# Designs tried in a protein design run: peptides against a protein of PDB entry 5VVV. Part 46

Target 1, 276 residues: chain A of PDB entry 5VVV
Amino acid sequence: FLCGVVEGFYGRPWVMEQRKELFRRLQKWELNTYLYAPKDDYKHRMFWREMYSVEEAEQLMTLISAAREYEIEFIYAISPGLDITFSNPKEVSTLKRKLDQVSQFGCRSFALLFDDIDHNMCAADKEVFSSFAHAQVSITNEIYQYLGEPETFLFCPTEYCGTFCYPNVSQSPYLRTVGEKLLPGIEVLWTGPKVVSKEIPVESIEEVSKIIKRAPVIWDNIHANDYDQKRLFLGPYKGRSTELIPRLKGVLTNPNCEFEANYVAIHTLATWYKSN
Target 2, 276 residues: chain A of PDB entry 5VVV as posed
Amino acid sequence: FLCGVVEGFYGRPWVMEQRKELFRRLQKWELNTYLYAPKDDYKHRMFWREMYSVEEAEQLMTLISAAREYEIEFIYAISPGLDITFSNPKEVSTLKRKLDQVSQFGCRSFALLFDNIDHNMCAADKEVFSSFAHAQVSITNEIYQYLGEPETFLFCPTEYCGTFCYPNVSQSPYLRTVGEKLLPGIEVLWTGPKVVSKEIPVESIEEVSKIIKRAPVIWDNIHANDYDQKRLFLGPYKGRSTELIPRLKGVLTNPNCEFEANYVAIHTLATWYKSN

## One batch from the design tools (peptide; aimed at target 1 L82 D116 Y160 V195)

Design b2_p21_5_s2 (made by RFdiffusion4, then SolubleMPNN; from b2_p21_5, 11 letters changed)
Fold by OpenDDE base, seed 2:
Structure b2_p21_5_s2 (fold): chain B 276 residues (1-276), chain A 21 residues (1-21)
Amino acid sequence: as target 1 above (276 residues)
Amino acid sequence: SIEEKYKKAKEKYKEAALKDL
């Protein structure tokens, strides 16, 4: 069971010392996972093709080493979906080389994210792939196999919550294709009924699990404030029954942008997880 | 541009998140 934090917000990423402090807290609270997905890291999302510099590589190696020191699984995410051409072997090879670089930093766990992108394929991809989901699954499976089928590999769907599913979760052709064609060793990220789910009912997890043919990992935006930085979510992790735990592969909270605001959020997630 | 795609996607996310509250 993956339990911990996703740094998955829009806005200024946490500094390396905050991330190290996070790992110390995660270990202390018996949490086990950190997903590196800062949307404002240009080399994560906007310029995903760009290799890390020597200085950035040293920082990431140090960060991954610190995660290992605290027994925290460091999952490196990349979000190529803004402008990748899925049908272009050169794009796939560029993605492979980027993940090879991160593998050299000692990373062993990876995520491929297709959140917050347009559902439209380019003309070249439309000639090769039957749908946007087929394109995403094709590259995701190829990357997963290329990396030697790592123990932890995550996929974030473009339809990552109920409100983004067309026409709905159980009838989504996109999620059906993901469920049917995504390799079984790849985990699927899910945010619940909404982008910010006040509650995640058991029935909603059963519904999505049926179509994706696996238990999801929750990307939980309950404490996310990147959509309105005038709000701080200082309350406990709630509106998730412990009955979800046996129905999930994990829970990763995407908390407030302000690192210091997240003590209650993360601590109460840990309490929730240990109450099973 | 890539920056315009990023901004548009970010605003769509923010609008969705604010609607969920």
Scores: peptide ipSAE 0.737, ipTM 0.970, DockQ to the pose 0.933
OpenDDE base, seeds 1, 3, 4, 5: peptide ipSAE 0.717, 0.709, 0.718, 0.709; ipTM 0.964, 0.964, 0.965, 0.963

Design b2_p21_5_s3 (made by RFdiffusion4, then SolubleMPNN; from b2_p21_5, 12 letters changed)
Fold by OpenDDE base, seed 1:
Structure b2_p21_5_s3 (fold): chain B 276 residues (1-276), chain A 21 residues (1-21)
Amino acid sequence: as target 1 above (276 residues)
Amino acid sequence: SIEEKYKEAKEKYFEEARKAL
């Protein structure tokens, strides 16, 4: 069971010292996972093709080493979906080389994210793939196999919540394709019925699990504030029954952008997890 | 541009996220 934090918000990424402090807190609270997915890290999303510099590499190596020191699984995410051409072998090779570089930093766990992108494929991809889901699954499976089938590999669907599913969760052709064709060792991220789910009912997890043919990992936006920086979400982790735990592969909270605001959010997630 | 695509996608996310408020 993956339990911890995803740094997955829009806005200023956390600094390395904040991330190290996070790992210390995660260990203390018996949490086990950190997902690196800061939207405003240029080499994560907008400029995903760009290799890390020597200085950036040193920082990431130090960060990954710190995660290991605190027995936290460091998952590196990349979000190529804004402008990748799935059918172009050069694009696939560029993605492979980027993940090879991160592997050299000591990273062993990875995520490929297709959140917050246009549903339309380019003309070249339409000639090769039957649907957007087929294109995404193809590259994800190829990358997963290329990396030697790492123990932890995450996929974030474009339809990552109930409100993004067309026509709905149980009948989505996109999610059906993901469920049927995504290799079984790849985990699927989900935010619940909504982008920000006040509640995540057990029945909603049973519904999505059926179509994706696996238990999801919750990307939980309950404490996310990137969409309204005038608010801080300081309340406890709530609206999730402990009956979800045996029905999930994990929970990663995407909390407030302000690192110092997240004590209650993360601590109460840990209490929730240990209450089962 | 890539920046425009990024911004448009971010705004769509924000619009959906704000429905929780």
Scores: peptide ipSAE 0.736, ipTM 0.971, DockQ to the pose 0.892
OpenDDE base, seeds 2, 3, 4, 5: peptide ipSAE 0.717, 0.689, 0.730, 0.733; ipTM 0.967, 0.962, 0.970, 0.970

Design b2_p21_5_s4 (made by RFdiffusion4, then SolubleMPNN; from b2_p21_5, 7 letters changed)
Fold by OpenDDE base, seed 2:
Structure b2_p21_5_s4 (fold): chain B 276 residues (1-276), chain A 21 residues (1-21)
Amino acid sequence: as target 1 above (276 residues)
Amino acid sequence: SIEEKYEKAKEEYFKKALEDL
């Protein structure tokens, strides 16, 4: 069971010292996972093709080593979906080289994220792939196999919550393709009924699990404030029954942008997790 | 541009997140 934090917000990423402090807290609270997915890391999303510099590499190696020191699984995410051409073997090769670099930093767990992108394929991809889901699954499976089928590999769908599913969760052709074609060792991220889900009912997890043919990992935006930094979500982790735990592969909270605001959010997630 | 795609996606996410409150 993956339980911890995703740094998955828009806006200024946490500094390396904050991330190290997070790992200390996660260990202390018996949480086990950190997903590196800061939207404003240019080499994560906008400029995903760009290799890390020597200086950036040293920082990431130090960060990954710190996660290991605190027994935290460091998952490196990349979000190529804004402008990748899925049918172009050069794009696939570029993605492979980027993940090879991160593997050299000592990273062993990875994620491909297709959140917050247009559902439209380019003309070249339409000639090769039957649908957007087929394109995403193809590259995800290829990368997963290329990396030697790592123990933890995550996929974030473009339809990552109930309100993004067309026509709905149980009838989505996109999620059906993901469920049928994504290799079974790849975990699927899910945010619940909404982008910001006040509640995640058990029945909603059973519904999505059926179509994706696996238990999801929750990307939980309950404490996310990137959309309104004038708000701080200081309340406990709530609106998630502990009955979800046996039906999930994990929960990763995407909390407030302000690192110091997240004590209650993360501590109460840990209490929730240990209550089952 | 890639920056325009990024900003558009961010704005759409922000709008949806605010609607979900």
Scores: peptide ipSAE 0.753, ipTM 0.974, DockQ to the pose 0.967
OpenDDE base, seeds 1, 3, 4, 5: peptide ipSAE 0.751, 0.734, 0.752, 0.750; ipTM 0.973, 0.970, 0.973, 0.973

Design b2_p21_6 (made by RFdiffusion4)
Pose (drawn by RFdiffusion4):
Structure b2_p21_6 (pose): chain A 276 residues (1-276), chain P 21 residues (1-21)
Amino acid sequence: as target 2 above (276 residues)
Amino acid sequence: VHEMHEKAKETMKTRKKEAAE
């Protein structure tokens, strides 16, 4: 069961030294996972096709090392959603070459994120693929095979919270396609009824497990401050029923950008991780 | 690519702000 932090916000990402202290903290409080997905570390999203330079690679390896040294599972995320051409094989290949490079850093766990992308395709893609959801699942599955079908592997859908489902959660062509076609070994990230969910009703998640055909992994935006300059969140982890732990694969908290402000955010996530 | 990224970033900020209300 996956529990911990996702560094998944817009803005100045954390540095290696902050992530070491993060791992030591996750362990002192018994959490198991860290998802690397900062939106403005350019090679994660903006320049996803680009390989890490020599010194960048030294940094990532030293990072994946301290993750094992503290036994925190490290999941590496990549976001091709902005401009990838799903049908073109050179494009599919560059993604593998990039995911290969990171596999050789010590990485066993991977994620493909597709949040916040223009919902339609290029002229070339609309031929080979029936729908937008078809294209993502095809590449997510093809990639899931290539890496030797890894232990934990996450998929973040374009429709990743209740508000964002067209027309509703239950009868959505995008969501229908995912639950049926996406492989049973691939996890699905979900964010609650809204992007920043005030509360997560047990009925809403049970409802979601309907179409996704899985217990989804929560990308929790409760303490995220990247959207309002004046705002910071030092409150407790709240509005999440303890009765949820049995019904979910996990909860990864996407916290404040200011690293040291995240003490309460992670500790309260940790206490709640107990009690179920 | 830069313009696309910035557009997507600002869209997300708006969405999060609305969701928080």

Design b2_p21_6_s1 (made by RFdiffusion4, then SolubleMPNN; from b2_p21_6, 13 letters changed)
Fold by OpenDDE base, seed 2:
Structure b2_p21_6_s1 (fold): chain B 276 residues (1-276), chain A 21 residues (1-21)
Amino acid sequence: as target 1 above (276 residues)
Amino acid sequence: MEEKYNKAKELAKKLALESAA
């Protein structure tokens, strides 16, 4: 069971010292996972093709080593979906080389994220793939296999919550394709009924699990404030039954952008997780 | 690329805000 934090917000990324402090807190609270997905990290999303510099490499190596020191699984995410051409072998090769670089930093767990992108394929991709889901699954499977089928590999769908599913979760052709064609060793991220879900009902997890043919990892935006930084979410982790735990592969909270605001959020997630 | 990123970001924020209302 993956339980911890995703740094998945828009806005100023956490500094390395904050991330190390996070790992210390995660270990102390018996949480086990950090997903590196800061949207405003240029080489994560906007400039995903760009290799890390020597200085950035040293920082990431140090960060990954710190995660290991605290027994926290460091998952490196990349979000190529803004401008990747899925059918272009050069783009696939570029993605491979980027993840190879991160593998050299000692990273062993990875994620491909297709959240917050346009669902329209370019003309070249339309000639090769029958749908956007097929394109995403194809590259995800290829990358997963290329990396030697790492123990932890996550996929974030474009339809990552109930409100994004067309026509709905159980009937989504996109999620059906993901469920049927995504290799079984790849985990699927899910955010619940909404982008920010006050509650995640058990039935909603059963519904999505059926179509994706696996237990999801929750990307939980309950404490996310990147959409309105005038708001701080200081309340406890709530609106998730502990009955979800046996039905999930994990829960990763995407908390407030303000690092120090997240004590209650993360601590109460840990309490929730240990209460099953 | 920055324009595309910013457009996606603003849309995501809007959708998140609407969901949290």
Scores: peptide ipSAE 0.597, ipTM 0.949, DockQ to the pose 0.916
OpenDDE base, seeds 1, 3, 4, 5: peptide ipSAE 0.551, 0.473, 0.526, 0.057; ipTM 0.939, 0.924, 0.934, 0.735; seed 5 fails the geometry check

Design b2_p21_6_s2 (made by RFdiffusion4, then SolubleMPNN; from b2_p21_6, 15 letters changed)
Fold by OpenDDE base, seed 1:
Structure b2_p21_6_s2 (fold): chain B 276 residues (1-276), chain A 21 residues (1-21)
Amino acid sequence: as target 1 above (276 residues)
Amino acid sequence: MKEKYEEMKKKAKELARESAA
């Protein structure tokens, strides 16, 4: 069971010392996972093709080593979906080289994210792939196999919540393709019925699990505040029954952008996880 | 790329805000 934090917000990324302090807290609270997905990190999303510099490489190596020291699984995410051409072997090779660099930093766990992008393909991809889901699954499976089938590999769908599914979760052709064609060792990220789900009913997890043919990992936006910089979410982790735990592969909370605001959010997630 | 990134970022934040209301 993956339990911890995703740094998955829009806004100023956390500094390396905040991330190391997070790992100390995660270990202390018996949480085990950190997903690196800072949307405003240029080499994560906007410039995903760009290799890390020597200085950036040293920082990432130090961070990954610190995660290992605190027994925290460091998952590196990349979001190529803004402008990747899925049918172009050069684009696929560029993605492979970027993940090879991160593998050299000692990273062993990875995520490929297709969140917050248009639900369309370019003309070249339309000639090769039957749908956007087929294109995403093809590259995801190829990357997963290329990396030697790592123990933890995550996929974030473009339809990552109930309200994004057409016509609904159980009938989505996109999620059906993901469930049928995505390799079984790849985990699927999900935010619940909504982007920010006040509640995640058990029945909603059973519905999505059926179509994706696996238990999801929750990307939990309950404490996310990047959409409203005037608000801090200081309340406890709530609206999730402990009956979800045996029906999930994990829970990763995407908390407030302000690192110092997240004590209650993360501590109460840990209490929830240990209450089962 | 920057324009498309900022457009998608804006849209994502709007959708998140609407879902949280």
Scores: peptide ipSAE 0.729, ipTM 0.967, DockQ to the pose 0.938
OpenDDE base, seeds 2, 3, 4, 5: peptide ipSAE 0.723, 0.711, 0.725, 0.067; ipTM 0.967, 0.965, 0.967, 0.762

Design b2_p21_6_s3 (made by RFdiffusion4, then SolubleMPNN; from b2_p21_6, 16 letters changed)
Fold by OpenDDE base, seed 1:
Structure b2_p21_6_s3 (fold): chain B 276 residues (1-276), chain A 21 residues (1-21)
Amino acid sequence: as target 1 above (276 residues)
Amino acid sequence: MEKKYQEMKEKAKKEALESAK
């Protein structure tokens, strides 16, 4: 069971010292996972093709080593979906080289994110792939196999919540393709019925699990404030029954942008996880 | 209250997607 934090917000990323402090807190609270997915990290999303510099590499190596020191699984995410051509072997090779670089930093766990992108494929991809889901699954499976089938590999679908599913969760052709064609060792990220789900009912997890043919990992936006930086979400982790735990592969909270605001959010997630 | 936060999050994500194009 993956339990911890995703740094997955828009806005100023956390500094390396905040991330190291996070790992210490995660270990102390018996949480086990950190997903690196800051939207405003240029080489994560907008410039995903660009290799890390020597200085950036040293910082990431130090961060990954710190995660290992605190027994925290460091998952590196990349979001190529803004402008990748899925059918272009050069794009696939560029993605492989980027993930090879991160593997050299000592990273062993990875995520491919296709959240917050346009649903339209380019003309070249439409000639090769039957749908956007087929294109995403193809590259995800290829990268997963290329990396030697790492123990933890995550996929974030474009339809990552109930409100984004067309026509709905149980009838989505996109999620059906993901469930049928995504390799079984790849985990699927999900935010619940909504982008920000006040509640995640058990029945809603049973519904999505059926179509994706696996238990999801919750990307939990309950404490996310990137959409309203004038607000801090200081309340406890709530609206998730403990009956979800045996039906999930994990829970990763995407908390407030302000690192110091997240004590209650993360601590109450840890309490919820241990209340089994 | 919940609907308002969902709409705000979806709006912010859309604006962020448009600014990245």
Scores: peptide ipSAE 0.051, ipTM 0.736, DockQ to the pose 0.064
OpenDDE base, seeds 2, 3, 4, 5: peptide ipSAE 0.046, 0.038, 0.046, 0.046; ipTM 0.723, 0.749, 0.713, 0.717; seed 4 fails the geometry check

Design b2_p21_6_s4 (made by RFdiffusion4, then SolubleMPNN; from b2_p21_6, 14 letters changed)
Fold by OpenDDE base, seed 2:
Structure b2_p21_6_s4 (fold): chain B 276 residues (1-276), chain A 21 residues (1-21)
Amino acid sequence: as target 1 above (276 residues)
Amino acid sequence: MEKKYQEAKEKAKKLARESAE
């Protein structure tokens, strides 16, 4: 069971010292996972093709080593979906080289994220793939196999919550393709009924699990505040029954952008997780 | 690229805000 934090917000990424402090807190609270997915990190999303510099490499190596020291699984995410051409072998090879570099930093767990992108393929991809889901699954499976089938590999769908599913969760052709064609060793990220879900009912997890043919990892936006800089979410982790735990592969909270605001959010997630 | 990123970001934030109401 993956339980911890995703740094998955828009806004100023956490500094390396904050991330190390996070790992210490996660260990202390018996949480085990950090997903590196800061959307405003240029080499994560906007410039996903760009290799890390020597200085950036040293920082990431140090961060990954710190995660290991605190027994926290460091998952490196990349979000190529804004401008990748899935059918272009050069794009696939560029993605491989980027993940090879991160593997050299000592990273062993990875995520491909297709969140917050248009549900459209370019003309070249339409000639090769029958749907957007087929294109995403193809590259995800290829990358997963290329990396030697790492123990933890995550996929974030474009339809990552109930309100993004067309026509709905159980009938989504996109999620059906993901469920049927995504290799079984790849985990699927899910955010619940909404982008920010006040509640995640058990029935909603059973519904999505059926179509994706696996228990999801929750990307939980309950404490996310990147959409409203005037709000801080200081309340407890709530609106999730502990009955979800046996039905999930994990829960990763995407908390407030302000690192210091997240004590209650993360601590109460840990209490929730240990209450099962 | 930056324009496309910003447009996607603002759209995502809008959808997140609307979901939180």
Scores: peptide ipSAE 0.719, ipTM 0.966, DockQ to the pose 0.936
OpenDDE base, seeds 1, 3, 4, 5: peptide ipSAE 0.719, 0.696, 0.714, 0.709; ipTM 0.966, 0.963, 0.965, 0.964

Design b2_p21_7 (made by RFdiffusion4)
Pose (drawn by RFdiffusion4):
Structure b2_p21_7 (pose): chain A 276 residues (1-276), chain P 21 residues (1-21)
Amino acid sequence: as target 2 above (276 residues)
Amino acid sequence: SDAEKKEAFEKEKLEEELEAL
């Protein structure tokens, strides 16, 4: 069961030294996972096709090392959603070559994120693929095979919270396609009824497990402050029923951008991780 | 609300990313 932090916000990402202290903290409080997905570390999203330079690679390896040294599982995320051409094979290949490079840093766990992308396709894609959801699942599956079908592997859908489902959660062509076509070994990230959920009703998640055909992984935006300059969140982890642990694969908290402000955010996530 | 602000922020950032392409 996956529990911990996702560094998944817009803005100045954390540096290696902050992530070491993060791993030591996750362990002192018995959490198991860190998802690397900062939106403005350019090679994660904006220049996803680009390989890490030599010194960048030294940094990532030293990072994946301290993750094992503290036994925190490290999941690497990549976001091709902005401009990838799903049908073109050279594009699919560059993704593998990039995911290969990181695999050789010590990385076993991977994620493909597709949040916040223009919902339609290029002229070339609309031929080979029936719908937008078809294209993503095809590549997500093909990639899931190539890496030797890894232990933990996440998929973040374009429709990733209740508000964002067209027309509703239950009868959505995008969501219908995912639950049926996406492989049973691939996890699905979900964010609650809204992008920043005030509360997560047990009925809403049970409802979601209907169409996704899985217990989804929560990308929790409760303490995220990247969207309002004046705002910071030092409150407890709240509005999440303890009865949820049995019904979910995991909860990764997407916290404040200021690293040291995240003490309460992670500790309260940890205490609640107990009690179920 | 916080949800509305986050949605608006995400749309703005997407527009900036598309323009930078």

Design b2_p21_7_s1 (made by RFdiffusion4, then SolubleMPNN; from b2_p21_7, 8 letters changed)
Fold by OpenDDE base, seed 2:
Structure b2_p21_7_s1 (fold): chain B 276 residues (1-276), chain A 21 residues (1-21)
Amino acid sequence: as target 1 above (276 residues)
Amino acid sequence: SDNEIAEAFLKERLQEELAKL
């Protein structure tokens, strides 16, 4: 069971010292996972093709080593979906080289994210792939296999919550394709009925699990505030029955941008997890 | 709702990102 934090918000990423402090807190609270996915980290998303500099590499190696020290699984995410051409072998090779570099930093867990992108494929991809889901699954499977089938590999669908599913969760051709064609060793991220889900009913998890043919990892935006940084979400982790735990592969909270605001959010997630 | 604000924000951010490519 993956339980911890995803740094998955828009806005200023956390600094390395904050991330190290996070690892310390996660260990103390018996949580086990950190997903590196800051939207405004240039080489994660906007400039995903660009290799890390020597200085950036040193920082990431240090960060990954710190996660290991605190027994936190460090999952490196990349979000190529803004402008990748799935059918172009050079794009695939570029993605492979980027992840090879991160592997050299000591990273062993990875995520490929297709959240918050345009749903339209380019003309070249339309000639090769039957749908956007087919394109995403193809590259995801290839990357997963290329990396030697890491123990932890996550996929974030473009339809990552109920409100983004067309026509709905249970009838989504996109999610059906993901469920049928994504290799079984790849985990799927899910956010619940909405982008910001006040409640995640058990029935909603059963519904999505059926179509994706696996228990999801929750990317939980209950404490996210990137969409309204005039507000801080300081309340407890709630609206999730502990009955969800046996039906999930994990829960990763995407909390407030302000690192200092997240004590209650993360601590109460830990309490929730341990209460099962 | 918070969800409606979030969805609007995500749309805006995506448009900004696409404009920079």
Scores: peptide ipSAE 0.770, ipTM 0.975, DockQ to the pose 0.799
OpenDDE base, seeds 1, 3, 4, 5: peptide ipSAE 0.066, 0.767, 0.769, 0.768; ipTM 0.693, 0.973, 0.973, 0.973

Design b2_p21_7_s2 (made by RFdiffusion4, then SolubleMPNN; from b2_p21_7, 10 letters changed)
Fold by OpenDDE base, seed 5:
Structure b2_p21_7_s2 (fold): chain B 276 residues (1-276), chain A 21 residues (1-21)
Amino acid sequence: as target 1 above (276 residues)
Amino acid sequence: SDNEIAIEFLKKRLEEEKAAL
């Protein structure tokens, strides 16, 4: 069971010292996972093709080593979906080289994120793939296999919540393709009925699990404030029954952008997780 | 850039979805 934090917000990423402090807190609270997915990290999303410099490599190696020191699984995410051409072998090769570099930093767990992108494929991809889901699954499976089928590999669908499913969760051709064609060793991220789910009913998890043919990992935006930086979500982790735990592969909270605001959010997630 | 416009549009959509709480 993956339980911890995703740094998955828009806005200023956390600094390396904050991330190291996070790992210490996660270990202390008996949480086990950190997903590196900062939307405004340039080489994560907008410039995903660009290799890390020597200086950036040293920082990431140090960060990954710190995660290991605190027994926290470091998952490196990349979000190529803004401008990748899925049918172009050069793009696939570029993605492989980027993940190879991160593997050399000592990273063993990875995620491909296709959240917050346009549903339209380019003309070249339309000639090769039957749907956007087929294109995403193809590259995800290829990358997963290329990396030697790592123990933890995550996929974030473009339809990552109930409100983004067309026509709905149970009838989504996109999620059906993901469920049928995504390799079984790849985990699927989900935010619940909404992008920010006040509640995540058990029935909603049963519904999505059926179509994706696996238990999801919750990307939990309950404490996310990147959409309204004037608000801080200081309340406890709530609106999630402990009955979800046996029905999930994990829960990763995407909390407030302000690192210091997240004590209650993360601590109460840990209490929730241990209450099962 | 076209990418910046797309990002702003997607961010706005995300904000709208999050604000519907």
Scores: peptide ipSAE 0.120, ipTM 0.779, DockQ to the pose 0.064
OpenDDE base, seeds 1, 2, 3, 4: peptide ipSAE 0.068, 0.083, 0.100, 0.104; ipTM 0.702, 0.690, 0.766, 0.713; seed 3 fails the geometry check

